# Designs tried in a protein design run: peptides against a protein of PDB entry 6FRK. Part 90

Target 1, 411 residues: chain A of PDB entry 6FRK
Amino acid sequence: NEEVLNAMLKEVCTALLEADVNIKLVKQLRENVKSAIDLEEMASGLNKRKMIQHAVFKELVKLVDPGVKAWTPTKGKQNVIMFVGLQGSGKTTTCSKLAYYYQRKGWKTCLICADTFRAGAFDQLKQNATKARIPFYGSYTEMDPVIIASEGVEKFKNENFEIIIVDTSGRHKQEDSLFEEMLQVANAIQPDNIVYVMDASIGQACEAQAKAFKDKVDVASVIVTKLDGHAKGGGALSAVAATKSPIIFIGTGEHIDDFEPFKTQPFISKLLGMGDIEGLIDKVNELKLDDNEALIEKLKHGQFTLRDMYEQFQNIMKMGPFSQILGMIPGFGTDFMSKGNEQESMARLKKLMTIMDSMNDQELDSTDGAKVFSKQPGRIQRVARGSGVSTRDVQELLTQYTKFAQMVKKM

## One batch from the design tools (peptide; made by RFdiffusion4, then SolubleMPNN)

Design b2_p14_5_s1 (from b2_p14_5, 11 letters changed)
Fold by OpenDDE base, seed 3:
Structure b2_p14_5_s1 (fold): chain B 411 residues (1-411), chain A 14 residues (1-14)
Amino acid sequence: as target 1 above (411 residues)
Amino acid sequence: SPLEDLFNKLIKAM
């Protein structure tokens, strides 16, 4: 029994190391799991695999919990949120994502660019902020990030902004000058929260980076980025362990909507390749798909129209990149949609929707849309002309619809 | 859940 346990723990440890979990944390987890497993209960014919998986899951959940309550902004107050992190961590993009997240929740949100080091940093922030209709501050002439941050924070406090996000300079390396600048900015603006932005794709370097930031500035929150890629997220555990700070959000892609509140259970489930069914349900529920109950009832009755398919494509488009949805399904590894396939898949969905925009209500609302088109081929030519596509593209859409409608009839 | 089954079927068909 002990040999079998040790062999299974070795496989788990290997898989966790391959998931970018820090070697110290993996060793500690192995000891904790070994201590939590009753060998006598394993002798009683219990599913040894499930017991080990549950013990591993429980210990990973503890590694993501720093034992510190996450800071949350106070409604009707001026909350100053300072962002820190290396260049290329996704910090600037994450500032915009967080600002947009709070704006959509009805917070009066703004952005400050205190990055004087990168050429075009302010233009980049301005571009992102303008696209999202978020108020912004920065300077083209002021070179002191402390002055810019202070003036911007004062301006937006006076204008009664509730969420004031300050983006700071990043460096390519851990440099003392970066940490001094961050400390000077933090001292000047007195932030309510300091957010460390970490790239999950840096693997085993996550611990050392996160520690270096925490040792210099009072990091109170972590945001992990690039969890859409090959990064299995094990670096997030290292960030929590090093910063002793909770993960508050995760970045799951390049789009402004590719940003979600951190949830421990779904994240660990995904890390273990168990999928995130709860996160799918929650993301579907957040979309206020009240129209989904009516759709689910139609689907239960084996009814599926081209309009129902259009609405589902709109829902998928609102859920964000299809890779995120697939990466939440058990057995669809993170590799199943390369970033190239994601944009192509979204472009395909948009093309299909554009074809359906040229359909009439009789075609869209038919319980057998493919039969409507097969009986009157002139409809295909009309839709093709209206949408600027080939008749073949319309036939391909109808073929896809027919496959879906046949599956719904088998439900 | 009916939603999981739907999503799983939708994704298997795409």
Scores: peptide ipSAE 0.009, ipTM 0.339, DockQ to the pose 0.033
Fold by OpenDDE base, seed 1:
Structure b2_p14_5_s1 (fold): chain B 411 residues (1-411), chain A 14 residues (1-14)
Amino acid sequence: as target 1 above (411 residues)
Amino acid sequence: SPLEDLFNKLIKAM
């Protein structure tokens, strides 16, 4: 029994190291899991895999909890949020994502570009802010980030903004001059929260990087980026351990909507390859398609149209890369969709949508769309000609729709 | 949820 336990713990430790979990944390977790597993319960024929998985899950949840309550902005107050992090961490993109997140929740939000070091930093922030309709401040001529940050914060305080986000310079290395500049900015603007932005893809470097920032700047929150890539998020545990600060949000892609509040349980479930069903539900629900409540109501009545299927394909396309969506589903491991299969799947969806764009409202809104086409085969030929596809491609779409509509009727 | 089951079924049918 102990040899089998040690073998399974070795596999778990290997998987956690492959998930970029720091080697010291993996060692400590192994010892804690080994002490938490009742060997007598394992002898009683209980599912050894479930016990180990539960023990690992419980210890990972403890590693993500810094024991400190996350800072939250106060409604009707001026909340200054300063962003810090290395160049390439996704800091500037994350500032825009956070601003957009609060704006969509009805907060008066703005952005300040205090990055004077990177050429085109202000143009990039201005482009992102303009696209999201977020007010912004910055300078093309002022080179002191303290002046820009102070003037921008004062301006937006006087305009009664509730969320004032300050993007600072990121350097390629942890240089003393970067930390001095960040301290000068922090002292001048007196932020209510300092957010450290970390790239999850840097793996074992997460601990040393997060520690270096915390030792110099009063980091109170962490945002982890690039969790859509090969990074399994184990670096997030290192950031929490080093900063003693909670993860407040995660970046799950390049789109402005690829940003979500951090949830411990879904994150650890995904890290263990259990899937993130809750995050999939939340992502589906955060797509505030007023149409989703109407769809859920139709689905409860066993109704499903070609229009409802088209809207679901639009929603899937809005959720981002299929690789992310599949990575949230239990049993679809991260390896299941090579980048080639994602482009092919998106091209296939786009082809199906193009076929449906050639359908009329009577065909799209019928609760039995396949029967409408079967009764009048001339409709198939019209749609095929309109969309530039074969009659076989239209019949294949109708066959897929019929399978979905039959599954909905069984729910 | 009905949506989870639908999405899981959508993805299995693609």
Scores: peptide ipSAE 0.007, ipTM 0.349, DockQ to the pose 0.033; fails the geometry check
Fold by OpenDDE base, seed 2:
Structure b2_p14_5_s1 (fold): chain B 411 residues (1-411), chain A 14 residues (1-14)
Amino acid sequence: as target 1 above (411 residues)
Amino acid sequence: SPLEDLFNKLIKAM
């Protein structure tokens, strides 16, 4: 039993290391999981795999929980949010994403560019802010980030802005001059929250970077970027451990909408390759598709039609980047999330919908659509001709539908 | 959730 436990823990530890989880955290997790698993209870015929998975999941959840409540902005107050992070971390993009997030929630939000070090920083911020219709401040002539930050914060305070986001300069390396500049800006503007932006793709370097920022500035929140399909996000655990600060948001792509509130359970589920089922539900619920209740009711009754499948494909297409949706699902590996595969996946859904557009109401609304087509094979030929596809493509759709309908009947 | 299970099922069958 101990050999089996040690073998499974070795596989989990390998997978976590391959997910960029820091080696010290993986060692601690291994010890904590060993201490949490009673080997005597494992002898009682309980599914050893499920027990180990649950213990690993529980310990990963603890690693993401800093035990500190996340700062939240106060409605009707002026909330100053300072961003800090290395160059290339996605900091500037994340400022715009956070501003857009709050603007969409009905907050009076603005952006300040206090990055005087990077040529074109203000132009980049201005471009992003203008595209999102977010008010912005910055200078082409002022070189002191303290002056720009102070003037911008004062301006937007006087204009009764509720969310005032200050983007600071980044460096390619941890430099004392960067930390001094950040501290001077922080002292001048007295931010209500300091957000450290970390790139998940830097892997094992996440701990050392996050620690260096926390040791120099009062980081209170973390945002992890580049949690698109290649970054397994293990660096996020290192950031929480090093900063003792909660992850508040994650960046999941290049678009301004590729930004979501951090949820512990979904994130750990995704990290373990279990999928982000909860994030998928939340995205489906955020769409406020009135049809979701009707669908849930049909599903509870084991009813699933080709029309219900069509409506779900429409919903999936409305949820945004198909890669993000697939990446939320257990067993769809990162390889399906390449930008090329997103267009192909959307084209595949659109092809399936086009096949269904050539079906009649009797075919679409049948609780046994496959049987309707099997009883009258001439329907397959009609639909194939109507949609410009092969009879094989229609049969493949009906085979997929049949698998779904059988799975719904087992719910 | 029924939706979770549906999407998990949708995607296992794609």
Scores: peptide ipSAE 0.009, ipTM 0.350, DockQ to the pose 0.063
Fold by OpenDDE base, seed 4:
Structure b2_p14_5_s1 (fold): chain B 411 residues (1-411), chain A 14 residues (1-14)
Amino acid sequence: as target 1 above (411 residues)
Amino acid sequence: SPLEDLFNKLIKAM
């Protein structure tokens, strides 16, 4: 039993290292998992794989929990959020994403470009801010980031902005001059939160980079960027461990809406290849799709109709790029949705919805919709004619529905 | 089908 445990732990450790989890964290996780597994319970015929998976999951959840409550902005107050991070981390894009996130939630949000080092930094921020209709401040002539940050913060405080985001200079390398500039900016504007933006794609360098920032600046929050599809989430664990600060958001693409609040359980589930169904549910819930709770309750009770499936397709279509949705589903590798397959998949979903639009309420609301069609085959021909599809296409939809409804009944 | 796999996975997480 100990040899089998050690073999499985070796595979888990290899997979975590391949996922860019820091070697020290992987070693500590191995020992913690080994200590948390009762070998006597494993001897009793319990599913050893499920026990190890659960122990690994619990220890990964602890690694992303710094034991510190995330800072949250106070409504009706002026909240200054300073961004720090390397050039190419996605910092400037993330400032715009965070500003847009709060703006969509009804916060009076603005952006300040205190990046005087990078040519065109202000133009890039201005372009992003203008597209999102976010107020912005910066200078083409002022070279002191402290002056720009101070003036911008003062301006937006006087205008009663609630969320004031300050983008700072990034460097390609950790330079003492960068850290001194960040400290001077932080001292001048006295931010309520300092957000370290980290690129997940830097892999094993995440720990050293996150530590270097935390050792110089009082980082209180982490945002992890470039978590697109197969992006290795292991660097996020390293950032939390090094900064002792919570991950507050993740960037999941290039679009301004490719940004979500960090959730521990979904993230660890995705990291383990278990899929991000909670994140899917949450992203669906954030879309204010009125009946998601009612649908979840129906699913828990083993009830699933063709209407419930139609509503789920509407939800999926509202979630944005189908590639992201599929990337949240366990064992849909990113290979399943090349950019060409996304349009085809959306067209297929829309075709299925068009078939269901030709169904009547009795067919849609039946707890056994497939049986309604099987008892009266003339319904299939009616729906096929109404939607301009073959009877085979309707039968394929009903077959998919039947398989789904049978799985829901087994829950 | 991709949709069947989607549903199967949505259900496996519930």
Scores: peptide ipSAE 0.011, ipTM 0.305, DockQ to the pose 0.084

Design b2_p14_5_s2 (from b2_p14_5, 7 letters changed)
Fold by OpenDDE base, seed 2:
Structure b2_p14_5_s2 (fold): chain B 411 residues (1-411), chain A 14 residues (1-14)
Amino acid sequence: as target 1 above (411 residues)
Amino acid sequence: DPELELFEKILKAL
C-alpha cells in the first residue's frame, strides 16, 4: 500500500513539475499529502485514487491561499494602484485590462504611464486607453518616472478619480536601479496597493522573480498573466508562496476582455486537469444566451438536431479563443492542444458549419439526422459537393452528431 | 472525441 501511494504521488509530482510548480513546493506538497493521508483510512477500501486526489487538491488550495485578505478598492475614495513587474510580463497590458474591468463596473478609472525607460511605452498605453475610452496621463519629454507619477496622481485625485492605475518601468533582469526607481515612485505616490504582474510561462523562474520583487517592494497583490491554454499555471503557486500575497486577477489572453478575477477552486481544478466548470458556466452566462432556454428544454426531452449543434458551434465561436474554452473543460487540456493551434480548432468548427450550411431544413431539423442520411446516401454526396468537402468529412460530422444525440437521449 | 467532450461539458454547464 505504501508503494502504491508512493507511485501515485510520483505521478502527481511529475505532473505538477510539468505544470511549472516549483520543485520545493512539490516536495513540501508530497510530504504534506503523505502526512494528511491516514494509512488506516486507506485500508478501509475507499477509492485510494480519490483520497490522494482530494489530499493533493486540499494542499494545492493551501498553497494558493496566503492567509491574507486581498486588498479591494473603496467606492467614492481615491485608490492608487501601482503596477510592478519585469518587461514582457504583460504589465502594461494588464494595467489596461484592470482599468477596463473597473470602468465596466462603474468606477471612475484612469491610467498613468510612468514607464520612461521603454521607447513607445506611452504611445502603447495611450493607444490601449483610447480604444477602451479610459482617461490617461503621461509625458513624451519627462524622463523622471517620479515626476510623471506624482503629477498624474495629483491631477486625477483633483479630478475625483476612484481608480488611479500607475504603470512603471519594467526591466529584463532584476536590476537594483529598477527597484530603487520603483521605491522612489512608491514613496512619492503612496499607493494603496502594489500589484506584482508575473508571466506564468517563465516556469521554474517564477519563485525567484516573485521573491526578488517582494524583498525590495511591498507587493500586496499578484496578477498572473499568460494563463492561456499553454501555461499550466504552476508558477502562480510560486508567486503566492514567494510574495505571501493573494492572486487577485489572471490574464487569459491578449484581448482587453481576457481578464478575470482569480478563483482558487477553478484554478486548482484546471491545474490538475479537472477543468474549470465554474468559469465555463460564468462565461456561458456572460454571453446572455437567453435563447438557450429553448435548447435546454429540447435537451431535457432528449431532442437534439443538426441545427441545434450548428447553433452551439456559433455560440462556442462567440465565447472567444477556443483554446480557453477547451482548457476550461475537464480532460480536454492535454490531447486536443497537442494536435493544433487555436486557428486549426476554429478552422475545424468553421468547416463543420460550412458542411451544415449545405444541408436542407429536413436534414437540419431531423431529431435523427444520421438516419435521414443513412436512408438516402445521395444526400451525403450532395452536401459534400455543396460544401467542397469529401463524403468522408460529412460522414465524420454525422458520426459526431450521432454520438452526441445518443448522449442527449441518455441525459 | 474531444469535440464531443467539449459539447457535453458545455451542455452540462448550461
Scores: peptide ipSAE 0.000, ipTM 0.318, DockQ to the pose 0.160; fails the geometry check
Fold by OpenDDE base, seed 4:
Structure b2_p14_5_s2 (fold): chain B 411 residues (1-411), chain A 14 residues (1-14)
Amino acid sequence: as target 1 above (411 residues)
Amino acid sequence: DPELELFEKILKAL
């Protein structure tokens, strides 16, 4: 039993290291999982795999929870949010995404460009802000970021803005002069929140970068960017551990709408390739799609049929951007995101729906559709012939359905 | 896809 546990933990550790999770965190996870697993309970006939899964999931959730409540803006107050982070972290884009997020939630939001170091920083912010209809401040002539930040904050405070976002200079390297500038800006504007923006694509460097920022500036929140369907989420764990600060939002693409509140459970579920059912439900709720309440109620009862999956695919086809939504479906996100453009992903989804259109009501409405097909393999051949696909394509669909249905039964 | 392979490794290890 201990050898099997150690073998499984070795595979988990390898996978987490491949996901850019810091080696110290992986070691801690391994020891915590070992300590959380009762070997005697594992002997008593509980599915050892499920116990290890649950232990790993719980310990990953703890690694994302710094034990500190995230700062939230106060309605009707002037909330100053200072952004810090390296150049190329997506900081400037993330400022615009956050401003747009709050604007859509009915907050009076504005942007300040206090990046005097990068040529065209203000033009970029102005372009993004103008496109989103967000008020902005900056200078083409003032070189002191403290002056720009102070004047911009004062202006927008006087105009009763509720969310005042200050974008600061990002540099390619951690330079003492950058941290001094950040401290001077922070001291001048007295931000209610300091947000560290981290690029998830930097992998193993996430810990060292996040630590260097936290050691110099009182980072209170983290935003992780470039969590596209190919972003290794492991760096996010490193950022939380190093900053002891919660992730508040994630950036999931280049569009201004490619931005969502961070949720621990969905994030860990995605990191484990389980998909993001909660994020899918939330996104479906935000769109007020028909039959959403019925779907949520079925999910709460742990019921999930092939018809329910078909209805979800119909809902997904009504949603854009298509890639992100596919990334929320267990077992589909990776297979669909990796191999094509949005049109190819849509064509694949349509192919899956066409396979399901060749299923009968008994197959579609079965609470265990996969068992219906496994008990009678002739059904697979019928559906394959009816939809003009291979028996392999039908088996792949059923495998994906099974993964999803098993996840829903665990909710 | 190296990420799919990674997710599959994580899921196999779990």
Scores: peptide ipSAE 0.000, ipTM 0.338, DockQ to the pose 0.019
Fold by OpenDDE base, seed 3:
Structure b2_p14_5_s2 (fold): chain B 411 residues (1-411), chain A 14 residues (1-14)
Amino acid sequence: as target 1 above (411 residues)
Amino acid sequence: DPELELFEKILKAL
């Protein structure tokens, strides 16, 4: 029994290391899991695998909990949020994502560019802010980030902004000059929250990076970026362990909407490859797919049209990157869709939709769309010409539709 | 959840 436990714990430890979980945390987790498992209960014929998985899950949840309540902005107050992090961490993009998140929730939000080190930082922030219709401040002439941050914070305080986000310089390396600049900015603006932005894709370097920031500045919150890639997010555990600060949001892609509040249970479930069913349901519900009730009712009756498939492709496209959606399904690890496959999958969906845009209502609304086309092959040629595709591409679409319609009939 | 089962079936067929 102990040999079997040790073998299973070795597999779990290997999988956690492959998920970028820090080696020290994996060792500690192994000890904690081993101590939490009663070997006598394992002898009683309980599903040993399920018991170990539950113990691992419980200990991973504890690793994501810093024991500190996340800072939240106060409505009707002026909340200053300072962002810190290395260049390439996604800090500037994350400032815009957070600003947009609060703006969509009805907060009076603004952005300040205090990055004087990077040429074009202000233009980049201005572009992002303008696209999102977020008020912004910065300078083309002032080189002191402390002056820019102070003036911008004062301006937006006087204009009664509720969320004032300050983007700071990010350097390529942990340099003492960067940390001194961050301290000077923090002292000048007196932020209500300091957010450390970390790239999840840096793997085992997450601990050392997160620690270096926490040792120099009073990091109170963490945002983890690039969780859309190959990074399973194990580096996030290292950031929490090092900063003793909660993860408040995650960046799940390159789009401004690829940003969500951090949820512990879904995140650990995803890290273990169990999927994020809850986050999928929440994301589906946030899309206000009011048209889904009518679709669900049709599907309960085994009815599925080409129009229903088109609407589902629109819904999938609205849900964001296809990799995120697949990564929320149990057994579809994040590895199954490389970033190349995501753009290709979205391009494939768009191509299928373009083919359907050339169909008529009789073809789209038929409960057996494939049979409509099989009975009158001239329809395939018309649709192919209308959409600028081959007759083969239309036949492939109809073959896919037929597979879907057959699955719906088996539900 | 029948919505989730549907969504999983849709994604398995893509």
Scores: peptide ipSAE 0.000, ipTM 0.328, DockQ to the pose 0.067
Fold by OpenDDE base, seed 5:
Structure b2_p14_5_s2 (fold): chain B 411 residues (1-411), chain A 14 residues (1-14)
Amino acid sequence: as target 1 above (411 residues)
Amino acid sequence: DPELELFEKILKAL
């Protein structure tokens, strides 16, 4: 029994190390899981695999919980949020994403560019802010970030802004001059929250970076970026452990909407390759897909048409970036992201929909659409010409549809 | 969840 437990824990520890979880945290987790599993209960015929999975999941949830309640803005107050982080962490983009998130929630939100070090920092922030219709402040002539931050915060306080986000200079290295500048800005504006932005793709460096920021500035919140990439997010556990601060949001792509509140359970499920079932359900429910009940009933009866497939492709496109949807589904996290970018996946869906737009109602509403096309091959040539694609592209679509319809009939 | 199973099926064929 102990040998089987040790073998399973070795596999879990390997998978966590491959997910960029810090080796110290993986060792601690292994010890905690061993202490939480009663070997006598494992002898009594309980599903050993489920018991170990549950123990691992429970200990990972504890590693992501710093035991500190996340800061939340107060409605009707001026909340100053200062961003800190290295250059290339996605800090400036994340400022715009957070501002847009609060704006969409009905907060009066603004952005301040206190990055005087990076050429074009203010132009980049201005471009992002203008696209999102977010008010912004910065200077082309002032070189002191303390002056810019102070003037911008004062201006937006006087204009009764509720969310005032201050972006600071980021450097490629932890330089003492960067930390002194951040301290001077923090002392001048007295932020209600200091947000450390961390790139998940830096792997094992997450602990050392997060610690260096926490040792210099009072980091109260963490935002993890680039969770759409190859990074499984294990570095996020290192950031929580080092900062003792909660993850409040995650960045899941390049789009301004590729930003979501951090949820512990979905994140750990994704980290373990179990997918984000809860976040997928939440996104499906947010779309108010009232037509999904009718689809679920059809699916229960083994009915699936080309029209039903078209409607589902429309629903997938409405969910937002395809990379996020894929990353939420069990077993898709690694191999599908390697085969194309989000734009290629969306272009493929749009191509399939364009082929279906050239089909007639008899073809779309047939309970055996593939049989309709097989009985009359001239339909394939008509659809191919109508959609500007090859007859092969139409046959590939019909082959995909047939695989779906067979899977639905097995439900 | 029937909705999750639907999405898994949709994406496995894409």
Scores: peptide ipSAE 0.000, ipTM 0.323, DockQ to the pose 0.099

